# Designs tried in a protein design run: peptides against a protein of PDB entry 4N7V. Part 39

Target 1, 222 residues: chain A of PDB entry 4N7V
Amino acid sequence: TLRSITSPLVAHRLKPIRQKTKKAVVSILDSEEVCVELVKEYASQEYVKEVLQISSDGNTITIYYPNGGRGFPLADRPPSPTDNISRYSFDNLPEKYWRKYQYASRFVQLVRSKSPKITYFTRYAKCILMENSPGADFEVWFYDGVKIHKTEDFIQVIEKTGKSYTLKSESEVNSLKEEIKMYMDHANEGHRICLALESIISEEERKTRSAPFFPIIIGRKP

## One batch from the design tools (peptide; aimed at target 1 K100 F107)

Design b2_p21_7 (made by RFdiffusion4)
Pose (drawn by RFdiffusion4):
Parts: C-alpha cells; sequence; structure tokens
Structure b2_p21_7 (pose): chain A 222 residues (1-222), chain P 21 residues (1-21)
C-alpha cells in the first residue's frame, strides 16, 4: 500500500519553481502546493490530460480530468479545476496515481536538498544547512576556495585546484593530509553550530503561531 | 510504455538537478 514505500511529502517553506519537460510540468506554487500536470502534444500545441495537486503537508491530494476534446491548453500557471474532480487523503489515494505521487515526492525531496534553511558566515567560510531534514545536506564554501559537501552518507571535498574526491567513511577521512582536516573540522564545527542554532529556533517556533522562522541568514560575508 | 515513462521522468529530474546546481 502507498505508505509502504513512501511518506507524505513536505513542501513547506519552499520557493516557487516550475519545470517544463517533454512529458509533464511539475511545479511548486506560491501557496507551497505541489502541482503535477501531465502533458500531451497535438497540432503543434501542448495539451494537458491530468492534473495532480498535493497539499503542502502532503496529506491532501486533488486530481481532476478536464475531460474534453483537446484536453487543456498548456499555460504558465496550473489550470482552474473543472467539475469532474476528485479529492483523497494520503491513505485513501487509489492504487492508481501511486507512481505519480512518488515522482512528486522525489521532486520535492530534491528541491529541499538545495533550499537553504540556515546560512552561517564564519571567518573562513560560508556555511549552509539545507531543508531536507532529517540529516540535511551541509555545504561549506570557504572563501579560500575549497568546497565541502556533507551528506548523511558522504563527505565531498573540492580543493582550490578543482581536484575533487569523495570520502565515505570515518576511516576514509582519516586517510588525510593533516592540513585538510582543518577544513574538515571547521566545517564540522559549523555543522555543529547550525544544527544547534536550528534546534533552539525551531523550538521557539513551536512555542509560536507566526510566520516561519526560516530560512535564516546569520552574519555577513567579510 | 511504463518503462519509457519512468525513463522520461528520470531525465526530467536529472535536468532539474543540473538547473538547481
Amino acid sequence: as target 1 above (222 residues)
Amino acid sequence: EEEEEEEEWEEALEELEEELE
């Protein structure tokens, strides 16, 4: 059953983005709702045959077929719903559409992996904690020129040369130059600080009923 | 047909990943 494989998507605090493609148009609206529009081409013009719209919390799914000859003319914004429409909860979503919800889930998870939640400026680097929690990606751009990319599985180092390599395990990073560990440790301290900063601020946010406390930009690029 | 649809969706995600970078 859907929920066997996937959890409801989270598109909160994400910026609006629209993505065209040969097959469909997947987007995130200003209301932070995820919209998936299937697209067909006819008479040198594109037609829409199905529209999936998922709530911000991913719990509510609305699907409408503007069933008509020639479908729906493709535009820059999602079309208004027709009358032959549908609405399901996440658990009550039919066996159909499951391939499409999983696609939208991945789209969102990709976007969150590139959405800054906390931006921290140190003496030596620009630190960014991303949105794909838990275990969000951590990216460090040293003013020195070195780039460090931290994942729940990976550590990625891009030296000033452009010489790039990936370090997976604790043993692999220990196989180091004892100078690059400074870049590693400074980035890890920055990661420690951002995870700590995120916790005490999101805690205050649960105490409140206001506009989101994210994303944050802390300090300034010297 | 189902495999072709999945390939097209993977390609669309790869284009989106490159654009976000």

Design b2_p21_7_s1 (made by RFdiffusion4, then SolubleMPNN; from b2_p21_7 with E1D E7K E14K E19K E21K)
Fold by OpenDDE base, seed 4:
Structure b2_p21_7_s1 (fold): chain B 222 residues (1-222), chain A 21 residues (1-21)
Amino acid sequence: as target 1 above (222 residues)
Amino acid sequence: DEEEEEKEWEEALKELEEKLK
């Protein structure tokens, strides 16, 4: 099943963006929908032959073939749906479209990993919890130039000297120099706070069922 | 063909990652 390969993408709160490849264009629209445009070149002109429009919650996929399948000239945005539109739920998406959905999902996850959900200014650093899940990226930009980037898979450290390294295990983290451990401790505390705030705010958001509370900014740069 | 497509997508994601820095 598609679900065994990926979860429904979530594009809520993401800013519009468009990324072109040779054969496709992936975009997040103002509506927070995600579009995959399949591009073919004919006579030195690029045409959109197929569009997958995915709802912001990833659960609905609308597929259409612009201009009756003849293709529509590639523009700065996806062509509007025409006739012969197919609409699928995530679980009913034909297998032939799974790869395209996966690419859209990866695109969205990447954007999410770079989209601030919570920005928290501490005395020493700007902390940012990102939108991606599970295991949201967490970045700490210390005002003195040290940077720590935590992902689900690794921790990247950039020291004041510009020395950069990646930690992939707890053993490596434990082997850090004491000076770096201080930064790591602060980063971890900031991370904990952001996660706590995320939980509290998300719960309140759920209760109110109003407009999104995220992204938020807590504190101010000293 | 699938391998080439995958490579193109990986390159695109890499480009996007750089763009989002």
Scores: peptide ipSAE 0.354, ipTM 0.890, DockQ to the pose 0.849
OpenDDE base, seeds 1, 2, 3, 5: peptide ipSAE 0.347, 0.333, 0.342, 0.345; ipTM 0.888, 0.884, 0.886, 0.888

Design b2_p21_7_s2 (made by RFdiffusion4, then SolubleMPNN; from b2_p21_7 with E7K E14K E19K)
Fold by OpenDDE base, seed 3:
Structure b2_p21_7_s2 (fold): chain B 222 residues (1-222), chain A 21 residues (1-21)
Amino acid sequence: as target 1 above (222 residues)
Amino acid sequence: EEEEEEKEWEEALKELEEKLE
C-alpha cells in the first residue's frame, strides 16, 4: 500500500514555493496545496501534460491532463483543472502515481525541516523548532557564532572556528569537550522548552478552533 | 527511464535544500 511507504504529506503553514526540474515542477501554493506538474518539451517549448494537485493535509489527490492531454504551456503557476478530473483519496491512489506522491512528500518534508514553527530567543542563542515530523529539526544559533543542528538522526555542531562535525550516538555526545558540552546543554534546554511550548500552544489551538497560532516567536534578540 | 527520473528528483531535492539553507 502507499501508506506502507509514506504517510500523507502535511503542507499546513508552509509558504509558497516553486521548484523546477527538467521533467517536473513541484509547488506549494498560497492555498497550501501541493502541485506536481509533469513537463514535456516540444519544439523548444515546455508543456505541462499531467498535474497532481494534493490537498494541504495530503488526503486528497486531484489529477488532470491539461488541454485534453495535449499539454498546456509551462507558466509561473500550475494550469487550472480541466473538465476531465480524477479525484482520489490517499488510500485509493493508483499505484502508477505513488512515486510522484512520494517525491511530493519528500519535497514537503524538506520544506518543513526548514520552516520555523517556534522561534525562541534566549540570553545566548536563537533557538528554532521546525515544522517537520516526527522528530522536528531543532537549530540553535548562538550569538557568538556556534551553531547546533539537531535532527532525528544526528546532531551537527559548527564551532566558532568553522570546524564542523556530526554526532550520531549518545556515546559521541558524551565524549564532547567540556566547552562544547556547555553549548549542548543550553541547546537541549532550549529544545525542551520549545517542545513544551508546542504542546501547550497546540492544545489551546485545538480548544479554540481558530486560525493557526503557529509560527510563533518567543522573546526578543538581545 | 525510471532511474533517470529518480536522479532528476534527487538533484531537485538537493537544489532545494541548498536554496532553503
Scores: peptide ipSAE 0.352, ipTM 0.880, DockQ to the pose 0.901
OpenDDE base, seeds 1, 2, 4, 5: peptide ipSAE 0.320, 0.312, 0.312, 0.325; ipTM 0.868, 0.866, 0.867, 0.870; seed 2 fails the geometry check

Design b2_p21_7_s3 (made by RFdiffusion4, then SolubleMPNN; from b2_p21_7 with E11K E18K)
Fold by OpenDDE base, seed 5:
Structure b2_p21_7_s3 (fold): chain B 222 residues (1-222), chain A 21 residues (1-21)
Amino acid sequence: as target 1 above (222 residues)
Amino acid sequence: EEEEEEEEWEKALEELEKELE
C-alpha cells in the first residue's frame, strides 16, 4: 500500500516554493497545496503533460492532463485543472502515481525540516525548532559561532574552529569534551522549552480554531 | 525511465537542500 511507503504529506504553514527538474516541477502553492508537474520537451518548448495536485493535508490527490493530454506550456505556476479530472483519496491512489506522490512527500518533508516553527532567542543562542515530524529538527546557533543541529537520527556539532562532527549515539554524546557538553546542555534546554511551547500553543490553536499561531518568535537577539 | 526519474529527483532534493541552507 502507499501508506506502507509514506504517510500523507503535510504542507501546512509552508511558504510557496517552486523547484524545477528536467522532467518535473514540484511546487508548494499559496494555498499550501502541493503540485507535481510532469514535463516533456517538444520543439525546444517544455510542456506540462500531467499534474498531481495534492491537498495541504496530503489526503486528496487531484490528477489532470492539461489540454487533453497534449500538454500545456510550462509557466511560472501549474496549469489550471481541465474538465477531465480524477480525484483520489490517499488510500485509493492508483499505484502508478505512488512514486510521484513519494517524491512530493520527500520534497515537503525537506522543506519542513528547513522551515522554522519556533524561533527562541536565549542569552547565548538562536534556537530554532523546525516543522518536520516526527522528531522535528532543532538548530542552535550560538552567538560565538558554535552550531548544534539535532535531528531524529543524529546530532551535528560545528565548533568555533570550524571543526564539524556528527554524533549518532548517546555514548558519543557522553564522550564529548566538557566545553562542548556545556553547549549541548544549553541546546537541550532550549529544545525542551521549544517542545513545551509547541505543545501549549498547539493546544490553544486547537481550542480557538482560528488562524495558525505558528511560526512564532520568542525573545530577540541580544 | 522510472529509475532515471528517481535519480533526477534525488539530485533535485540534494540541490534543494543546498538552496534552503
Scores: peptide ipSAE 0.230, ipTM 0.823, DockQ to the pose 0.856
OpenDDE base, seeds 1, 2, 3, 4: peptide ipSAE 0.220, 0.221, 0.116, 0.217; ipTM 0.818, 0.820, 0.714, 0.816; seed 3 fails the geometry check

Design b2_p21_7_s4 (made by RFdiffusion4, then SolubleMPNN; from b2_p21_7 with E18K)
Fold by OpenDDE base, seed 5:
Structure b2_p21_7_s4 (fold): chain B 222 residues (1-222), chain A 21 residues (1-21)
Amino acid sequence: as target 1 above (222 residues)
Amino acid sequence: EEEEEEEEWEEALEELEKELE
């Protein structure tokens, strides 16, 4: 099943972006919908032959073939849907579209991992919790030049000297030199605070059912 | 063709990652 390969993509709160390859264009629209445009070249002009338009919650996929499958000239945005539109739920998406959906999902997940959800300025660092899930990326930019990047899978450290290394286990974290442990402790505290704020704000957002509260900025650079 | 498309998409994701930094 598609669900065994990927979860429904989540494009909420993402800024519009458009990325072109030779054979496709993937976009996040102002509506937070995601579009995959399949591109074919003919007579030195690029044409969109197929479009997958995915809802912001990833659960609805609208597929259409511009100009009756003849294609529509590639532009700065996806072509408008035609009269021949197919609409699928995530669980009912035909297998022939799964790879395209997976690409869209990976694209969105990458954008999410680089999209600030919470920015928190401490005395020593700019902390950023990203939009990706589960295990949102967390970056700490210390004002003295040290950087810590936490993901679900690893922790990357960039020291003042520019020395960079990746930690993949608690044992490696515990083996850090004392100077770096101080930065890690601060990063972990900032992370804890961001997660706590995320929980509180998300709950209030749910109750209010208003415009999104994220992204937020807590504090200011000293 | 499908394998070539997948490789192009991997390259595009790598390029995007660099652009988003």
Scores: peptide ipSAE 0.164, ipTM 0.784, DockQ to the pose 0.827
OpenDDE base, seeds 1, 2, 3, 4: peptide ipSAE 0.038, 0.032, 0.029, 0.034; ipTM 0.686, 0.673, 0.643, 0.676; seeds 1, 3 fail the geometry check

Design b2_p21_8 (made by RFdiffusion4)
Pose (drawn by RFdiffusion4):
Structure b2_p21_8 (pose): chain A 222 residues (1-222), chain P 21 residues (1-21)
Amino acid sequence: as target 1 above (222 residues)
Amino acid sequence: EEEEEEALEELEEELEEELEE
């Protein structure tokens, strides 16, 4: 059953983005709702045969077929719903559409992996904690020129040369130059600080009923 | 499925370029 494989998507605090493609148009609206529009081409013009719209919390799914000859003319914004429409909860979503919800879930998870939640400016680097919690990606751009990309699985180092390599395990990073560990440790301290900063601020947010406390930009690029 | 993977890869590359800017 859907929910066996996937969890409801989270599109909160994400910026609006629209993505065209040969098959469909997947987007995130200003209301932070995820919209998936299937697209067909006819008479050198594109038609829409199905629209999936998912709530910001991913719990509510609305699907409408503007069933008509020629479908729906493709535009820059999602079309208004027709009358032959549908609405399901996440758990009550039919066996159909499951392939599509999973696609939308990946789309969102990808966007969150490139959406800054906390931006921290150190003496040596620009630190960014991303949105894809838990275990969000951590990216460090040293003014020195070195780039460090931290994942729940990976550590990625891009030296000033452009010489790039990936370090997966604790043993692999220990196989180091005892100079690059400074970059590694400074980035890890930055990661420690951002995870700490995120916790005490999101805690205050649960104490409140206001506009989101994210994303944050802390300090300034010297 | 191949086209959906390609669209996600193009989106990842575009987001990486925007973030670097």

Design b2_p21_8_s1 (made by RFdiffusion4, then SolubleMPNN; from b2_p21_8, 8 letters changed)
Fold by OpenDDE base, seed 1:
Structure b2_p21_8_s1 (fold): chain B 222 residues (1-222), chain A 21 residues (1-21)
Amino acid sequence: as target 1 above (222 residues)
Amino acid sequence: DKEWEEFLKKLEKELEEELEK
């Protein structure tokens, strides 16, 4: 099943973006829907032959073939769904479209990892908790130039000189120079606070069922 | 800017791989 290889994508709160690759254009629309445009080139002109339009919650997939399948010239937005339209639920999506859905899903996942959910300004740094889940990315931009990027898989440190290195175990973290440990301690504290705030805010959001509270900014740059 | 470019490169690579599977 499709569910065995991916979960429904979640594009809520993501800003519009359009990314062209060799074979496709993938985009998030103002409506927070996700579109995959399959691109073919004929006589030095690019055409959209197929479009997958996925709902913001990933559960509904609308597939259409522009111009009766002849293709529509590639533009700055997906072509309108006028010809050969099919609509599927996530669990009823034909297998032939699974790779394309995965394409969209990975795009959304990556965008989420770079989309701020919580921005927290401390005395020393700008901390950002991202939208991806589980294990949201966390970035700390120290005002003195040091940067720390935490993911589920690693911690990247960029020193003032621009030198960067990656830590993949607690042992490596513990072996850091004392001066770097201070930055790490601050980053960890900021991370803890952001996670705590996320939990509290999410709970309140659930209770009120109002407009989204995120993204949110806590404090301001000194 | 540099981080964004790296992001796009990663995206390009991962997305193309997904379509080729």
Scores: peptide ipSAE 0.042, ipTM 0.718, DockQ to the pose 0.085
OpenDDE base, seeds 2, 3, 4, 5: peptide ipSAE 0.039, 0.040, 0.039, 0.038; ipTM 0.712, 0.715, 0.672, 0.711

Design b2_p21_8_s2 (made by RFdiffusion4, then SolubleMPNN; from b2_p21_8, 7 letters changed)
Fold by OpenDDE base, seed 2:
Structure b2_p21_8_s2 (fold): chain B 222 residues (1-222), chain A 21 residues (1-21)
Amino acid sequence: as target 1 above (222 residues)
Amino acid sequence: DKEWEEFLEELEKKLEKELEE
């Protein structure tokens, strides 16, 4: 099943973006829908031959073939749906479209991992909790140039010298130099605070059923 | 898909640059 490969993508709160590759253009629209445009080149002109338009919650996929399958010239936005459109739920999407959906999902997940949900300025660093889930990325940009990037899978450290390394286990974290541990301690504290705030804010958001509270910025750069 | 992975790497760099601003 498609679900065994990927979860429904979630594009809520993401800013519009359009990225072109040789064979496709992937977009997050103002509506927070996600579009995958299949691009073909003919006579030095690029044409969109197929479009997958995915709802912001990832559960509805609309597929259409612009200009009756002849293609529509590539533009700054996806072509409008044609009369011959197919609409699928996530669970009934034909297998032939799974790869394209997966591409959209990976794209969205990457964007989410680089989309601030909570920005928290401390005395020493700019801390950012990202939108991706589960296990949101957490980045700490110290004002002195040190950077720490925490993911579900690893911790990346960039030292003042530019030296970069990745930690994948607690043992490696424990073996850090004392000076680096100080940065890590601060990063962990900032992370804890951001997670706590996320929980509180999310709960209030659920209760009020109002417009999204995120993204949020806490504090100011010194 | 190698092409897709390269695209994602490039995108990641672009997005990271946006975070620096």
Scores: peptide ipSAE 0.061, ipTM 0.712, DockQ to the pose 0.715
OpenDDE base, seeds 1, 3, 4, 5: peptide ipSAE 0.028, 0.031, 0.034, 0.028; ipTM 0.650, 0.660, 0.705, 0.648; seeds 1, 3 fail the geometry check

Design b2_p21_8_s3 (made by RFdiffusion4, then SolubleMPNN; from b2_p21_8, 7 letters changed)
Fold by OpenDDE base, seed 2:
Structure b2_p21_8_s3 (fold): chain B 222 residues (1-222), chain A 21 residues (1-21)
Amino acid sequence: as target 1 above (222 residues)
Amino acid sequence: DEEWEEFLKELEEKLEKELEK
């Protein structure tokens, strides 16, 4: 099943973006829908031959072939759906489209990993908890130039000198220089606080059913 | 799929430039 290889993509709260590659254009629309445009070049003109439009919650996929399959000239936005559109739920999406959905999902997840959910200014750093899940990315930009980037898989450290390295185990973290451990301790504290705040805010969102509270900024740069 | 992996790599590079501004 498609569900066995990917979860429904979630594009809520993501800013609109349009990224073109040689063979495709991926967009997050103002509506927070995600569009994948298959692009082909003919006679020095690019045409959109196929469009997958995925709802913001990832559960509905609309597929259409612009201009009766002849293609529509590539523009600054996806072409409008044609009369011959197919609409699928996530669970009944034909297998032939699974790959494209999967890559749309991966793209969205990538965008989410770069999209601030909580920005928290401390005395020493700008801390950012990202939108991706599970295990949201967490970045700490120290005002003195040190950077720490935490993901579910690793911790990247950029020192003042520009030296960069990746930590993939607790043992490696424990072997850090004392100077770096101080930064790590601060990063971990900021991370804990952001996670706690995320939990509290999310619970309030659930209770009130109001407009999204995120993204949120806490504190100010000193 | 190698083609799509290249696609994602290209998108990642572009995203880094656009979203980190």
Scores: peptide ipSAE 0.032, ipTM 0.682, DockQ to the pose 0.539
OpenDDE base, seeds 1, 3, 4, 5: peptide ipSAE 0.026, 0.026, 0.031, 0.025; ipTM 0.622, 0.621, 0.687, 0.643; seeds 1, 3, 4 fail the geometry check

Design b2_p21_8_s4 (made by RFdiffusion4, then SolubleMPNN; from b2_p21_8, 6 letters changed)
Fold by OpenDDE base, seed 2:
Structure b2_p21_8_s4 (fold): chain B 222 residues (1-222), chain A 21 residues (1-21)
Amino acid sequence: as target 1 above (222 residues)
Amino acid sequence: DEEWERFLEELEKELEEELEK
């Protein structure tokens, strides 16, 4: 099943973006819907041959073939749905479209990993918890130039000298130089605080059924 | 699909460059 290989994408709170590649254009719209435009070049002109339009919650997929399948010239936005529109739920999406959905999903997840959910300014750093889940990315930009980027899979450190390295195990973290451990300690504290705040804010958001509380900024740069 | 995986990798690279601006 599609569900066994990916979860429904979640594009809520993401800013509009349009990313063109050779074979496709993927977009997050103002409506927070996600569009995958499949592009074909013919006579030095690019045409959109197929569009997958996915709802912001990932549960509804609308598929259409612009201009009766002949294609529509690539523009600055997805072509409007044409006749013979197919609409599927996530669980009823034909297998032939799964790869394209996965592409959209991974794109969205990547965008989420770069989208601030919580920005927290400390005395020493700008801390950012991202939107991706589970295991949201966490970045710490120290004002002195040190950077720490935590993901579910690794920790990347950029030192003042520009030296960069990746830590993939706890043993490697424990083997850090003392001066770097100080930065790591601060990063971890900031991370803890952001996670705690995320939990509290999310719960309040659920209770109030209000407009999204995120993204949120806590504190200010000194 | 190998072709799609390569395509996605390319997109991810491009996206990284764009989102870091």
Scores: peptide ipSAE 0.033, ipTM 0.662, DockQ to the pose 0.433
OpenDDE base, seeds 1, 3, 4, 5: peptide ipSAE 0.033, 0.032, 0.032, 0.027; ipTM 0.683, 0.683, 0.656, 0.635

## One batch from the design tools (peptide; aimed at target 1 Y103)

Design b2_p22_1 (made by RFdiffusion4)
Pose (drawn by RFdiffusion4):
Structure b2_p22_1 (pose): chain A 222 residues (1-222), chain P 22 residues (1-22)
Amino acid sequence: as target 1 above (222 residues)
Amino acid sequence: EEELEEELEEELEELAEEWEEE
């Protein structure tokens, strides 16, 4: 059953983005709702045969077929719903559409992996904690020129040369120049600080009922 | 921020290609 494979998507605090493609148009609206529009081409013009719209918390799904000849003319914004529409909870979503919800889930998870939640400026680097929690990606751009990309699985180092390589495990990073560990440890301290900063601020957010406390930009680029 | 937006566009294109192949 859907929910066997996937969890409801989370599109909160994400910026509006629209993505065209040969098959469909997947987007995130200003209301932070995820919209998936299937697209067909006819008479050198594009038609829409189905629209999936998912709530910001991913719990509510609305699907409408503007069933008509020629479907729906493709525009830059999602079309208004028709009358032959549908609405399901996440658990009550039919066996159909499951391939499409999973696609939308990936789309959102990808976007969050490139959405800054906390931006921290150190003496040596620009630190960014991303949105894809838990275990969000961590990216460090040293003013020195070195780039470090941290994942729950990976550590990625891009030297000033452009010489790039990936370090997966603790043993792999220990196989190191005892100078690059400074870049590694400074980035890890920055990661420690951002995870700490995120916790005490999101804690105050649960104490409040206001506009989101994210994203945050801390300090300034010297 | 520009580099992040470029990386995101590339990864979204790859995701769209994979889905078109299916």

Design b2_p22_1_s1 (made by RFdiffusion4, then SolubleMPNN; from b2_p22_1, 6 letters changed)
Fold by OpenDDE base, seed 5:
Structure b2_p22_1_s1 (fold): chain B 222 residues (1-222), chain A 22 residues (1-22)
Amino acid sequence: as target 1 above (222 residues)
Amino acid sequence: DEELEKELKEELEKLNEEWEKE
């Protein structure tokens, strides 16, 4: 099943973006829908031959073939759906489209991992909790040049000297130099605070049922 | 955030390269 290889993509709160490759264009629209345009070239002109339009929650996939499958000239936005549209739920998506959906999902997840959900300025650093889930990325940019990037899988440290290394276990974290541990302690505290704020704000957002509260910025750069 | 945008662009390029190779 498609669910065995990916979960439904989530594009909520993401800014519009359009990324072109040789064979495709992937877009997050103003509507927070995700479009995969399959592109072919004929006589030095690029044409969109197939479009997958995925809802912001990833659960609905609309597929159409512009201009009766002849293709529509590539433009700055996806071509509008035609009358001959196929609509699928995530669990009913034909297997022939799974690879394209998976690409869209990976694209969105990557965008989410670089999209601030909470920005928190401390005395020493800019802390950023990202939109990806589960285990959102957390980055700490210390004003003195040290950077810590926490993911679900690893912690990357960039020291003042430019030395960079990745930590994948608690034992490696415990083996850090004392000076780096101080940065890590600060990063962990910032992370804790961001997670706490996320929980509180999300709960208030749920109760209010209004416009999204995120992204949010707490504090200011000194 | 220009730095995040730069990082995103670089990672997207890698993803795109992987997609095109398959």
Scores: peptide ipSAE 0.409, ipTM 0.901, DockQ to the pose 0.857
OpenDDE base, seeds 1, 2, 3, 4: peptide ipSAE 0.408, 0.400, 0.406, 0.027; ipTM 0.901, 0.898, 0.900, 0.604; seed 2 fails the geometry check

Design b2_p22_1_s2 (made by RFdiffusion4, then SolubleMPNN; from b2_p22_1, 8 letters changed)
Fold by OpenDDE base, seed 1:
Structure b2_p22_1_s2 (fold): chain B 222 residues (1-222), chain A 22 residues (1-22)
Amino acid sequence: as target 1 above (222 residues)
Amino acid sequence: MEEIEEELKKELEKLNEEYEKE
């Protein structure tokens, strides 16, 4: 099943972006829909031969072939859907489209991991909790040049000199130099605060059912 | 934000390269 290789993508709250490759263009639209355009070149002109338009919640996939399958010239946006479209649910998507959906999903997940959900300015750093889930990425940009990047799988430290290393266990964290532990302690505190705020704000958002509260900026750069 | 955007771009390039090789 498609679910065995990926989950439905979630593009809510993501800013529009368009990324061109040799064979495809992937986009997040203003509508928060995700488009994968299959690109072919003929006579030095690029044409869009196939479009997968995926809903913001990933559950609906609209597929169309521009210009009756002849292709539409590549532009700054996906070609508009025609009347000859196919619509699928995530669970009913034909296998021939799974690779493209998986690509879109990975793209969105990557964008989410770099999309701020909460930005928190402390005395020493800019802390950022990202949109990806579960286990959102957390980045701490210290004003003195140190950077800490926490993911579900590892912690990356970039020192003032630019030296970088990755920590994958608590034992490795405990073996850090004392000066680096100070940065880690601050990062952990910032992370705790961001997670707490996320929980509180999400609950209020649920209650009000108003416009999205995120992204949020807390504090200001000193 | 600009710094994060640059990092995103680099990771997207890697993702794209992997996708095109398949």
Scores: peptide ipSAE 0.217, ipTM 0.819, DockQ to the pose 0.880
OpenDDE base, seeds 2, 3, 4, 5: peptide ipSAE 0.144, 0.158, 0.217, 0.209; ipTM 0.778, 0.789, 0.815, 0.814

Design b2_p22_1_s3 (made by RFdiffusion4, then SolubleMPNN; from b2_p22_1, 6 letters changed)
Fold by OpenDDE base, seed 5:
Structure b2_p22_1_s3 (fold): chain B 222 residues (1-222), chain A 22 residues (1-22)
Amino acid sequence: as target 1 above (222 residues)
Amino acid sequence: DEELEKELKEELEKLSKEWEEE
């Protein structure tokens, strides 16, 4: 099943973006829908031959072939759907489209990992909790130049000197220099606070059923 | 943000290559 290789993508709260590769253009639209345009070159002109339009919650996939499959010239946005479109639920998506959906999902996750959900300014650093899940990325930009990037898989440290290293185990974290441990402690505290705020705000957002509360900014740069 | 877009483009190219190689 498609679920065995990926979960439905989630594009809520993501800013519009359009990125091109050789064979495809992936877009997040103003509507927060995700479009994958499959591109073919003919006579030095690029044409969109196939479009997958995925809903913001990832559960609905609309597929169409511009100009009856002849293609539509590549433009600054996806071509509009034709009258002859196929609509699928996530669980009913034909297998031939699974790789393309997975591509869209990976792109969305990448964008989410770089999209601030909570920005928190402390006395010493700018802390950012990102939109990706589970285990959102967390970045700390200390005002003195130290940087810490936490993911589920690793912690990257960039020291004042520019020295960079990656920690992949708790033992490596415990072996840090005392000076760096101070930064790590601060980063961890900021992370804890952001996670707590995320939980509280998300619950209030659910109760109010209003416009999204995120992204939010807490405090200001000193 | 142009810098962010550049970074995303570079990562997308990597993802695209992986997709094409499969």
Scores: peptide ipSAE 0.033, ipTM 0.670, DockQ to the pose 0.540
OpenDDE base, seeds 1, 2, 3, 4: peptide ipSAE 0.033, 0.028, 0.033, 0.033; ipTM 0.672, 0.609, 0.678, 0.666; seed 3 fails the geometry check

Design b2_p22_1_s4 (made by RFdiffusion4, then SolubleMPNN; from b2_p22_1 with E1M E6K E13K W19Y E21K; failed a check: too like the target's own chain)
Amino acid sequence: MEELEKELEEELKELAEEYEKE

